# Peptides against a protein of PDB entry 8BZL: the designs that were tried, part 34

Target 1, 228 residues: chain A of PDB entry 8BZL
Amino acid sequence: SYDRAITVFSPDGHLFQVEYAQEAVKKGSTAVGVRGRDIVVLGVEKKSVAKLQDERTVRKICALDDNVCMAFAGLTADARIVINRARVECQSHRLTVEDPVTVEYITRYIASLKQRYTQSNGRRPFGISALIVGFDFDGTPRLYQTDPSGTYHAWKANAIGRGAKSVREFLEKNYTDEAIETDDLTIKLVIKALLEVVQSGGKNIELAVMRRDQSLKILNPEEIEKYV
Target 2, 242 residues: chain B of PDB entry 8BZL
Amino acid sequence: SRRYDSRTTIFSPEGRLYQVEYAMEAIGHAGTCLGILANDGVLLAAERRNIHKLLDEVFFSEKIYKLNEDMACSVAGITSDANVLTNELRLIAQRYLLQYQEPIPCEQLVTALCDIKQAYTQFGGKRPFGVSLLYIGWDKHYGFQLYQSDPSGNYGGWKATCIGNNSAAAVSMLKQDYKEGEMTLKSALALAIKVLNKTMDVSKLSAEKVEIATLTRENGKTVIRVLKQKEVEQLIKKHEEE

## One batch from the design tools (peptide; aimed at target 1 K27, target 2 E21)

Design b1_p13_8_s3 (made by RFdiffusion4, then SolubleMPNN; from b1_p13_8, 8 letters changed)
Fold by OpenDDE base, seed 4:
Structure b1_p13_8_s3 (fold): chain B 228 residues (1-228), chain C 242 residues (1-242), chain A 13 residues (1-13)
Amino acid sequence: as target 1 above (228 residues)
Amino acid sequence: as target 2 above (242 residues)
Amino acid sequence: DEEAIKARIESLY
């Protein structure tokens, strides 16, 4: 059957394993990314951490380099593989080119990696989408999304995971130049967007902020509550 | 080449990896393993199911494996898979030691194995490992640590957790009785016995059916010790008196 | 146990 073939097109031109990998993404916790004027913000639905689980080991927002971070939705183990390879590439680029990667470059690398896993009979697709944010060396904020197919696009704002539809609908209505006029307003926009699908406010949100010429900052729950 | 597609873990129409889920289900039928993190140490407690009179005396823990001087693990699931993975853990740890002239950090060892596990869920001609592991260790970065990993290649750090048979009930009990910040190794041992007594499918808990290992620090060195049967008997007796 | 199955599925993502 075509649905079990990893790299075979259906008669109607579908790659079922890629489509099914996209369904895996929809089972993941919601992530949102917003590009502001001089800020990029990632927000993730905090999965209910078991009472005895170490929160340190449950992170959905990861730094790829000093100027790039990533959130993902879908299979956590798959994400770890992608993150590790991306980190290695970022370091390799610094060594060989003597400059940090652009956000587009590392996105393209990740996308190419994913695409290769859709075209090999010996590999299933990665069950993840990613939001990749950061700053290029010229100080331009960037937001990219990549999917299991290996496609990628630049966005002003986007969401992935189980609540992505509702969050995107919210962003389509509320993403304006006025709404991102300041860093604080941009952060507030992300939080409001996540609150469309997350209950109990700031306690269930992980938020990461990267400002121009600054390192990634993970906001604590108290900091998040100031914006709610 | 087409023959490999049928041997690859694939997504369902709903985006599920059923072979991974089935591997996890199989682990649910394995003997119970507990891990508890304390302020002054970490322990593993495992159910010993294979007590056969004709078995040569188990001089060593059947379910608890020393990985290096600073780490040990327990396994729930397919024994053959467990043997392969524990050997791989030892090899990874030794390669790291050789390369860097220092012990591998605990989480890094766990992650390295988890990457292997993940690969067996993604590459053709491979099946998921039918094994979950609990890892205990000490390193200079985070001190005493407890990790759990599953067939998917996911892992997490824990203060206390359980894998195998009746793991959900055990975890519930641990959540009720685990006192964060106040857990001593002594209290952890007592808690382990309490949980095992209630969750093991045995009428009476006996020392022959339980393996316990502790990891402590003495004089700046890690000490991994498997408790003697007499020590376990004392712990059981103490629990029965309370 | 439906809850246990759900928890296992959710643990993957």
Scores: peptide ipSAE 0.346, ipTM 0.819, DockQ to the pose 0.700
OpenDDE base, seeds 1, 2, 3, 5: peptide ipSAE 0.328, 0.235, 0.325, 0.046; ipTM 0.795, 0.696, 0.783, 0.556; seed 5 fails the geometry check

Design b1_p13_8_s4 (made by RFdiffusion4, then SolubleMPNN; from b1_p13_8, 7 letters changed)
Fold by OpenDDE base, seed 4:
Structure b1_p13_8_s4 (fold): chain B 228 residues (1-228), chain C 242 residues (1-242), chain A 13 residues (1-13)
Amino acid sequence: as target 1 above (228 residues)
Amino acid sequence: as target 2 above (242 residues)
Amino acid sequence: DKKAIEAAIESLY
């Protein structure tokens, strides 16, 4: 059956394992990314952390480098592998090129990694999509998305995971130059977008902000509530 | 018709990894393992399966393994898989110590193994490990720690958790009785006995059926101790009197 | 223990 073959096209030209990996992404918690003027914002739906679970170990947003961070939807274990490989590449780039990676560069690296896992007989695709945000060394904010196929594109705003459709619809309606005129408005836009799918307000949102020439900041629940 | 996806490396049409899920199902039939984090220590409690009387009583913990001087783990699932993974944990810890001249941080050891576990879910010619682990440890970064990992290569930190048979019921009880910030090792031991007494499919909890290890700090050193049968008996007796 | 397994499966994503 073509659905069981990792690297075989169906007669109609489908790579079923890649498509099914995309279905795995849809099971993941919703993540949102927005590029502002001088800010990039990632928001993620906090999965109901088990009462006795350490929240430290349930992070959906991670730094790849000082100038790049990533959110993901899909298989958490798969994401960890991609994150680790990306971090190594970021450090390697700094050592060899003596400059931080551009957001596009690291996105392309991740995309290429994913693509290789779609074309090797001994490997299944990664069951993750990622939103990659950051700043290039020239201070330009960037947002990219990757999917299990290894495709990548630049976005102004996007969403991945189980609530992505509703969030994207919201962003399509509400992403305007006025809505991102300030850093605070940009943050508010992300929160509002997530609230389309997240129940019980700001307590169930993880939010990370990277401003130009600043480090990644993860907002605490109290800070998030100020924007609700 | 549960499509038995016989291949370990394929997604279902719904984006599920059935071989991982089936491995997790297998673990649900394994002996119960509990972990509880306290302010002054961390413990593992594991169900001992009835060892045939003719088995040479290897005094060694069947389910609790010392990994290094600062960490131990317990295992639920396929014993052979457990042996492989516990050996790998020891090797990783030793290599780190040799390379950096300091003990491996607890989470780093857990993640290193989890990366291996994940690989066995993604690469051809491999099956998922049919094992979940609880890790206890101490390091200078986070102090006392408790982690859980599953066949997917996912892991998390916990204040208290359970794997294996009746784990859901055990976790529910832990959620009810675990007092955050007030948990002493003594209270944790009592809680472990309470939960095991209710979740083990035995008419009466006995010290022969329970293995308990504690990890504490004494004079700036980590001490991992497996409780003697008499100590476990005392804990059980105390619980019965309450 | 269907609930535990279901919870564990949900935790994969």
Scores: peptide ipSAE 0.367, ipTM 0.795, DockQ to the pose 0.903
OpenDDE base, seeds 1, 2, 3, 5: peptide ipSAE 0.264, 0.279, 0.081, 0.266; ipTM 0.697, 0.709, 0.718, 0.700

## One batch from the design tools (peptide; aimed at target 1 F72 A73)

Design b1_p14_1 (made by RFdiffusion4)
Pose (drawn by RFdiffusion4):
Structure b1_p14_1 (pose): chain A 225 residues (1-47, 50-199, 201-228), chain B 238 residues (1-200, 205-242), chain P 14 residues (1-14); non-standard residues A62 YCM
Amino acid sequence: SYDRAITVFSPDGHLFQVEYAQEAVKKGSTAVGVRGRDIVVLGVEKKAKLQDERTVRKICALDDNVCMAFAGLTADARIVINRARVECQSHRLTVEDPVTVEYITRYIASLKQRYTQSNGRRPFGISALIVGFDFDGTPRLYQTDPSGTYHAWKANAIGRGAKSVREFLEKNYTDEAIETDDLTIKLVIKALLEVVQGGKNIELAVMRRDQSLKILNPEEIEKYV
Amino acid sequence: SRRYDSRTTIFSPEGRLYQVEYAMEAIGHAGTCLGILANDGVLLAAERRNIHKLLDEVFFSEKIYKLNEDMACSVAGITSDANVLTNELRLIAQRYLLQYQEPIPCEQLVTALCDIKQAYTQFGGKRPFGVSLLYIGWDKHYGFQLYQSDPSGNYGGWKATCIGNNSAAAVSMLKQDYKEGEMTLKSALALAIKVLNKTMLSAEKVEIATLTRENGKTVIRVLKQKEVEQLIKKHEEE
Amino acid sequence: DLELTMRLLEMQAS
């Protein structure tokens, strides 16, 4: 089989294929995640008439208690999502507990890292925001990128214009903004309206403590706008 | 040998996949192919690129392939690659029927093939398949459906779409004329002739298939030349 | 949707 080293070091210690994978993420639609007190919210920018909205979604459930949003190559993302879904079931089988948000994040990150050091393969061209709750009810938000690095965040953005949205969230992520569920959802819509020039072209989803993923209707989103 | 390896599965500096993009260029030079969803069925309209006089026409169709009892598809791009992929689609549909004793839902069949196409872009060092497919079908979950896939493995559901030559012009005509939720098969047939009229008119140059439900059973039929010639006459009056 | 995805993954693993 094909064994060419695709990801290699360059002078100065750069891994060019990873950096190029990060460029693929920037070409992706904006995704925003905010961790609230008892709620986590994900929002994504949408790119069309005659298209079925159900089939092209950027927010996916990995397990009953964990879901994710992504930016970058949409085909690579389907592969990573299905790999994570299989791992969530393997964990329930072996430990008899649902996966912690951190556990599945670590798994997705290590899968991505393996694709930066394996022969015959290019890196995954996606970043992911992963949200959910732990056993003790603690809300979580993690980010993964193509290098395999992962971190926890109060709020974050990935994809096109993520730097601008991040700078908005830094100034606006306060206790007042995450005091209630309505204000937590509102902060995500405001963060997206910063780069979407729009309001009717946004998808949003909410996850509450042990209540599973709820995707908001267009009519419910129009009320906030 | 590193010297002769064209490295078909790497990123460009901008995060692009050049082989995928070049494959999409090949599809843009293929015969026009479009699909339209309606309340009582789904249809595929295709430009025949085999319009030579000395051809025999031994099959019921040239560009439209039955995948299982409830599904059919059409292709744009490299014909040989399309043969490999359509054979694989039939195998996936049969593997699902064997395991669950029920027909494969349409989206599940599209996802399964797209995973194969995505693998060719990430590892193996091989050229990708130069094929875009339109899928039409019916399942107990979502009823009548239309899907499109491209060489990278991406797919999407559509009420109407077009692939191949002059597809951008065709998508424009569909946005203007397609009445969302009010289309019947007869009106969708009229719109298909209208679209193919601009982007290309003769019955020998076109191929039309319809998918409908009759007595709880799926019917996939290629329209005879007589029915196509009558549809062409009915449009010229407009 | 998710259930169907899981069935497809099971069938592919078989």

Design b1_p14_1_s1 (made by RFdiffusion4, then SolubleMPNN; from b1_p14_1, 6 letters changed)
Fold by OpenDDE base, seed 4:
Structure b1_p14_1_s1 (fold): chain B 228 residues (1-228), chain C 242 residues (1-242), chain A 14 residues (1-14)
Amino acid sequence: as target 1 above (228 residues)
Amino acid sequence: as target 2 above (242 residues)
Amino acid sequence: DLELEDKLLETLAA
């Protein structure tokens, strides 16, 4: 059956394993990314950390390099593989090219990796989508999204995971130049977008901010509550 | 649904990896393993199911494995898979030590194995490992640590957790009785006995059916100790008197 | 890369 073949097209031109990997992403916790003027913001739905779980080990927003970070939706173990490879590539690029990667470059690398897993016999697709944000060396903020197929696109704002549809609908209505005029407004936009699908406010949101020429900052719950 | 369980590396239409889920189900029928983090140490407590009178008692632990001088693990699931993974953990730890001339950080060792586990869920011709692991350790970065990993290659850090048979009930009890910031190793041992007494599928808790290991720091060195049967008997007796 | 993962799996299976 075509649905069981990893690398075979259906008569209708479908790669069912890629489509099914996209269904795995849709079951993942919601992540949102927004590009501001001089800021990029990632927000993720914090699933209720089980009592006695160490929150340090449940992070869904990861730095790939000093100028690039990633959020994901889908299979956490698959994401870890992608993150590790991306980190190695970022370091390799710094060593060989003597400059940090552009956000597009590392996105293309990740996308190419994912694509290979859709075309190689004996390998299943990665069950993740990713939002990749950061700054290019010229100070331009970037947001990219990639899916299990290995496609990627640049976005002003986007969402992935179980609540992605509702969050995208919110962003389509509320993403304006006025709404991103300041860093604080951009952060508020991300929080408001996540609150469309996340209950109980700031306690269930993880938020990361990268400003121009600054490192990734993960906001604490108290900082998030100021924007709610 | 059933049509997709024959191949390890196939998503279901719903985006599920059934072979991973079935491996997790199999682990639910394995002997109970507990881990508890304390301020002054960390412990593993495991159910010993295979008590054969002819087994050479020299086996210090059936389910608890020393990985290096600073880490140990317990396993719930397929014993042969456990042996392979525990050997790999030891090899990874030794390679790191050789390369960097220092012990591998606890989370890095856990992550390295979890990447292997994940690979066995993604590459053809392989099945998921039918094991969950609890890891206890100490390193200079985070001190005493407790981790849990599953067949998917996912892992997390915990203050207390349980894998294997009746794990949900055990976790519920741990959530009720675990006092964050106030847990001593002594209190953790008492809690382990309390939880095992209620969650093990045995008529009476006995020292022969329980393995306990503690990891502590003494004079700037990690000490991993498997409790003697007499020590476990004393813990059980103390619990029965309370 | 993919080759590294294959080698890792082979090492564990051996």
Scores: peptide ipSAE 0.017, ipTM 0.625, DockQ to the pose 0.074
OpenDDE base, seeds 1, 2, 3, 5: peptide ipSAE 0.008, 0.016, 0.014, 0.010; ipTM 0.533, 0.626, 0.538, 0.515; seed 2 fails the geometry check

Design b1_p14_1_s2 (made by RFdiffusion4, then SolubleMPNN; from b1_p14_1 with T5E M6D Q12L)
Fold by OpenDDE base, seed 3:
Formats: sequence, C-alpha cells, structure tokens
Structure b1_p14_1_s2 (fold): chain B 228 residues (1-228), chain C 242 residues (1-242), chain A 14 residues (1-14)
Amino acid sequence: as target 1 above (228 residues)
Amino acid sequence: as target 2 above (242 residues)
Amino acid sequence: DLELEDRLLEMLAS
C-alpha cells in the first residue's frame, strides 16, 4: 500500500501535492512576523472561536525552545507534528552540542523534514507554512519562513495564511529602519500590518514578543490595545 | 498513459522514465545557471529571481553554494531539493576529509551525489530530485573543473555549459564564442554576461538579477569569491559598451 | 534519517 508515490511530477513539471498543500496554507489564519533591532514579534489572527471553545486550547504561537518560537498557517494537526519534532531536536542539540540551536539551524531542520515528506513514499506534504523567530546565542534576532515544499528563507518581515498578500504589501511599504527603531514601534508595526486583514481590532489578534535575553511573552488583549 | 504518471519512477512501455523527464521539465522553468572553465579559473553565473524587499540580506547567494574550500555549485530547479542535495554534498566532502585527511577529488564528490540521485530514480516510493547542478572546483589531479549533473544521476565534465531556463540556447551561444585553450577568467566573465543578457527573459540585464562566483588559485590555495554587485554592474556596463 | 522517520511513522500507525 505504501508503494503509491503520492507526490509526483506532472508532465508540466509541477508537484501538485505541494501546490495543493500551499493552497491549504492560504486557507489558514494569517500570521505575521517582524524582526526588529532587539526584538522579534509574531502576530496571528484569532479564528472566530465558537462561544463554547476554550480560547486557551488554540495556540497558534508556540515555543520551540527558550530562544525560538514559531507561528504557522495551515493544518493544525500537521503543525503539531512539526512542532514536536522541532522541540525534540532543540533539546537534543542542547545535550549533544551543549548550546541552544540557532534559529537558522532549527529552521533548516524543519525545512528538511518538510522536504522529505514531499519525496517519501506514502507520505503527503505538510499542509503548513511557518514563521520561526528567535535569537541566536550572540543576541542576533532572526526571522525565517518555511513552506510545504521545504524551502526556507530569512526575512526582515513576512506573512503567511489567507491574508498574507495584503499584509506583505503593507510591510513592504512600511518596514523601514525608522519603523523598527524601538521595540514599541516594532510591535505597533506588526499590529498595524495584521489589522489590514483582521476585523474588530485587538480582540482578534494573538501577539507574541521575544526581546533580547528575555523569554517569550504573549500579550494580552489589553496590552495589544495600547498599541492600537 | 496517465497511469505511469502517478506511480514510482518506472519504465514506460517505450522505455522512458517519465518522472525523470518531468523533473527535467521543472528544471527548464528554473532560473538560468552558467558555468565556464578558464585557464586560470572557473566561474558560475546564476539568475537571481527572488528579489524581495523584505528578504534578509545576510544570504549572499541564493543559487551558488560553497561545498568546501575547493568546490562550489549552482542549482537549477526545486529549491528545497537543492538544499537537501547541497547539504549532502557538504557531508560527503567532510566525511571524506575526515577519513583520508585530504579534500575529496572533485569528480568523486560529483559521482557520490549522482549515485544518490540515481537511487531516487530506481528505488520504490521516491521521486527524482527536481534539480540540476553545476559544480566548479579545483583538485591536484585535474586542476580546475566544471561538471553538470541532472535528475537521472548522469553527469559530465564541461568547458562551458548551462542549466535551467533557455539552457539550450545558452549552450549554443557558448559553443560559438568559447575559444578552447584561450579562455581567461576575464574573458569567461564577459562571455557569461553576454550569454545571460541574451538568455534571461528580461528587457535589460541588471546586477540585482545576477549572481557570479569565481574559483581561482592564489598562492597554492583555492579562493572562492562571490562578486559584489558593483563588480557585476561593471561587467554589464562593459558589455553594453561593446 | 528517513529510516528513523519510517520507524516513527510505524509506531504512530500502530
């Protein structure tokens, strides 16, 4: 049964399963990431939580390690698999190398994992894109993005999900050295970018901030409203 | 028949490996990469397609990868596949260095990767890598070298070659202008710009859209250098003035 | 390693 090549080339040279996985990402909630001078910020649109759903159960931003966090767009179940493997790798790296992973290292790990699922028998691509942010041990802030194909790049700012195009267009216009001169301005930039696609203001935004030499902080709605 | 398109790389009734052919088709749509061997060095020139304002500038080269101190490669095709293969090349080179206490010969590194590529065309449940590579290097056995490999695992040594978009046209131009035995690195750079200007689907060639790396020998050491944007601009300007 | 991943998948399927 596992002999079925799920991801194969079309006559036109396309990997349709990868393209379709990218479509799954486009249906996901919008996530945005911005690298500041001494800060990294992730923002995600909150899905309209059904009245009876516990808001705490749908975390779209998660820590991979003390110095790395991740937001994703696409299939939540797929994301769990990637997150768990990434966390294990982060811990393994600490044990074997005696240093935390660089943001690039863990991104490459995730990217490699995704790529393998585009080439392995009986496996479909992961239906997720991810924004991975954090600090290297030297204190340099980093932002990376991965897609279902296993590609990855470093970014100053980027967005993924259903509203990604609009958010990216906003960031392309508004991301300047002046716009990220301070931590507060950087946070404000992320919020403004996300508000291009999110209705009802700060109540529908999840925001996480990691400052240099500090742990990941998830902002509460009241804190977000201060930047609006 | 559509039936062969959905399965592991198998032979068609006509003896064709369609998945390999389709992988090559994917590469044909990728950015152009050139390699030119000169008497005093080798170069890679690659089309840069990903120009985004928000990209972090820390990455000096999108398509040219340093493999070790004596070798570099450029890639055409699926970026994620390329990343996996370039990483594997680095690992192979490192393992050889550790085992033999000397750098891996260029052709041996190319062959090792080609064996991997071939395996992905033969073993069940795997698709071919959608990547072609150009390799440049120096070793004590053959000096400066240029190789090309494709998804099938085939490879060959070249004096000049091209992969990716409009590769056939580029190769034809290279055949016309390449002067065997008289090629300097300077002339090779000029030739690379000339060919890229004609083969890239752009109205005007700009330095922002071209990556160039050279491999030379200085004082008994290999030097791999990525040209600065200003240097590429000068090459383009010189070409426009001719 | 693909082999390790296959083993993991087998464990999860199981």
Scores: peptide ipSAE 0.015, ipTM 0.534, DockQ to the pose 0.018
OpenDDE base, seeds 1, 2, 4, 5: peptide ipSAE 0.017, 0.016, 0.017, 0.017; ipTM 0.635, 0.622, 0.632, 0.530; seeds 1, 2, 4, 5 fail the geometry check

Design b1_p14_1_s3 (made by RFdiffusion4, then SolubleMPNN; from b1_p14_1, 5 letters changed)
Fold by OpenDDE base, seed 4:
Structure b1_p14_1_s3 (fold): chain B 228 residues (1-228), chain C 242 residues (1-242), chain A 14 residues (1-14)
Amino acid sequence: as target 1 above (228 residues)
Amino acid sequence: as target 2 above (242 residues)
Amino acid sequence: DLELEDRLLETLAA
């Protein structure tokens, strides 16, 4: 059965395991990324945390390095593997090249990693898409998206996960130079985009902001509510 | 140590490598890429299918990649596979340069990648790459060159060729219109537009849907240039006037 | 294991 083969093309040229991994992403919580002028913003739909679960343990936005952060949609366990490898690569790059990675570089690394898992028997594809944001050493803000296939592209704005279609439709309509003119407007754009699919307002949104020459800041719920 | 499945691409009873053929089917559905060799240069022309409003500016090209100072390639097939292979091409070229203090000959770079492709059809636990490539280059041995490689690891030199969607029809048109020994880069560009206009499944060819790169020699240096949208528009307009 | 694959690719490229 071609659909069960990890690294086998179907007669019509499909890699079903990659397509099924993309379906796993579509079941994931929605994540959105927006590149502003001097800011990059990631927003993620918070999963309903069980009443007794510590909310602090479920981070969907993580730093890969001081200048790069990532949000993901899909299998959290798969994401941990990718994140850890990316972090090691970022550190290795700093040691060997004496500069931080570019956002493109680390995206390409992650993409290559994902691709290899689509081409090796005994390994299934990663069931994750990722939004990777940050600043290059020249201060240029970047947003990249990767999928389970290992494909990656640069974006002005994008979304992944279950609500991605609706969020992208919103962003296509509302992403303008005016809408990203300021950091605050960019943040508002991300929040508004997520509110297309997230119920109950700012309490169900995780938001991270990276400004030029600044570290990643995760906004608290009170800070998010100020933008709603 | 995750145990790799020892399963590999194997021959059918008919002696066919079906996984390679199925990889080629994946390429057949990809956007069209064509290459044309001229007396004074080489070109790649590629279909751009995905135009997204939110996509960030492509620094170089979606489908055309600079490999080194003397070579570029275009890709048809699985984008992630293409990214891996284009990165390997760059690494091979760089390693050669470091070792020999001269650029890698074009055919040698193509062969090196083809050996990798072939290995992924023969060794256990791997699938074929779902990618065909067109290579353009210049070297001191053969001058301007155009190569094509497929998932099997086979390659060949060409005067003009096409991969991806409607490639067979494109190749037929190229055979009809290509004038051996008389092809200028200007004529090659016109031919590329003509063929793309007929082979792309679009009502009207637009500059936003086409990427073109040229490789020329100027003052003893190779120049690889991606045409600006305005230049492509002018080529399309000229074709519409003929 | 990925390192082995990378080494294999390097060996094939060399």
Scores: peptide ipSAE 0.019, ipTM 0.518, DockQ to the pose 0.039
OpenDDE base, seeds 1, 2, 3, 5: peptide ipSAE 0.017, 0.018, 0.027, 0.016; ipTM 0.630, 0.630, 0.550, 0.527; seed 3 fails the geometry check

Design b1_p14_1_s4 (made by RFdiffusion4, then SolubleMPNN; from b1_p14_1, 6 letters changed)
Fold by OpenDDE base, seed 4:
Structure b1_p14_1_s4 (fold): chain B 228 residues (1-228), chain C 242 residues (1-242), chain A 14 residues (1-14)
Amino acid sequence: as target 1 above (228 residues)
Amino acid sequence: as target 2 above (242 residues)
Amino acid sequence: DQELEDKLLETLAS
């Protein structure tokens, strides 16, 4: 069966394992990214944490470097592998090139990694999509999205995961220059976008903000509630 | 046998590499890419299928990639595979430049990538790349050149050709309208618009759905330029008036 | 064959 094999072409030219990996992403928690003027914002739907589970152990937004962070949708275990390799590459780049990676560079690295796993025997595609945000060394904010196939594109705003369609529809309607005129408005836009699919308000949202020349800041629930 | 269909590096009883054929089938569903060689330049024209409002501005092109100062390519097929191959093309070209202190000849770059493609059809544990490429370039050996390569690693030089959706129909049209020895870049651009208008599954050709790049020589230097939307609009308008 | 494959893979990894 072509759909159960390693990533091979079907007779009609489909890579079913890649498509199925994309289905795994669609089952993941929703993540949204928005590029503002001088800010990049990631928001993620918090999974219902079991009553006895430590919330601190479940981070869906992580730093890849001082100037780059990533949110993902799909298989958490797969994401860890990608994140770790990306972090190593970011550090290696700093050592060898003596500059931090551009957001595009590290996105391309991650994309290439994913692509290789779609073309190697004994390996399945990564079951993750990622939103990668950050600032280039020139201070330009960037947002990229990758999928299990290894495809990547730059975005003004995008969403991944189970609620991605609804969130994207919201963003298509509401992403304007006015809506991102300030950092606060940009943050509000992300929160409003997530609220299209997340129930119970700000308590179920993880939000990370990176401003120009600043490190990644993860907002606490109280800070998020101020924007809702 | 289904067993042969799933193996990337094994011939069928009929001597066919089904995974390569299936990769080519995938390319047949991709957006159309055209290449036309003229006396005074070369061009690539590519269909843009995905227009997203939230997509950030494309710095160069969605489907046309600059490889070095003297070459560009367009891709049809799996985007992620295309990204890997285009990056490899750039690396090969750069390594050659560093080693020999001159630009890599066009055909040599194409051949180098084709060897990689072929390897992915012959060595176990890999699937073929689901990508065909059109290459345009200039070198001191052959001047302006147009090449096509497919997932098998085969390539050829062309005066005009097409890959992707409706490529067969496009090639037929090109054969009818291409005039050997008389093709100017201007005429080639007009021909590209004409063919795209007929081969794209759209009611009306619009500039937002077409990317065009030209490669010319000016003052002994190669110039690769992606046409602005307004320029493409003008070409479309001119065609509609014809 | 394996050596060639490794070289090609290294090329793609770089």
Scores: peptide ipSAE 0.015, ipTM 0.517, DockQ to the pose 0.038
OpenDDE base, seeds 1, 2, 3, 5: peptide ipSAE 0.015, 0.006, 0.012, 0.013; ipTM 0.620, 0.612, 0.525, 0.514; seeds 1, 5 fail the geometry check

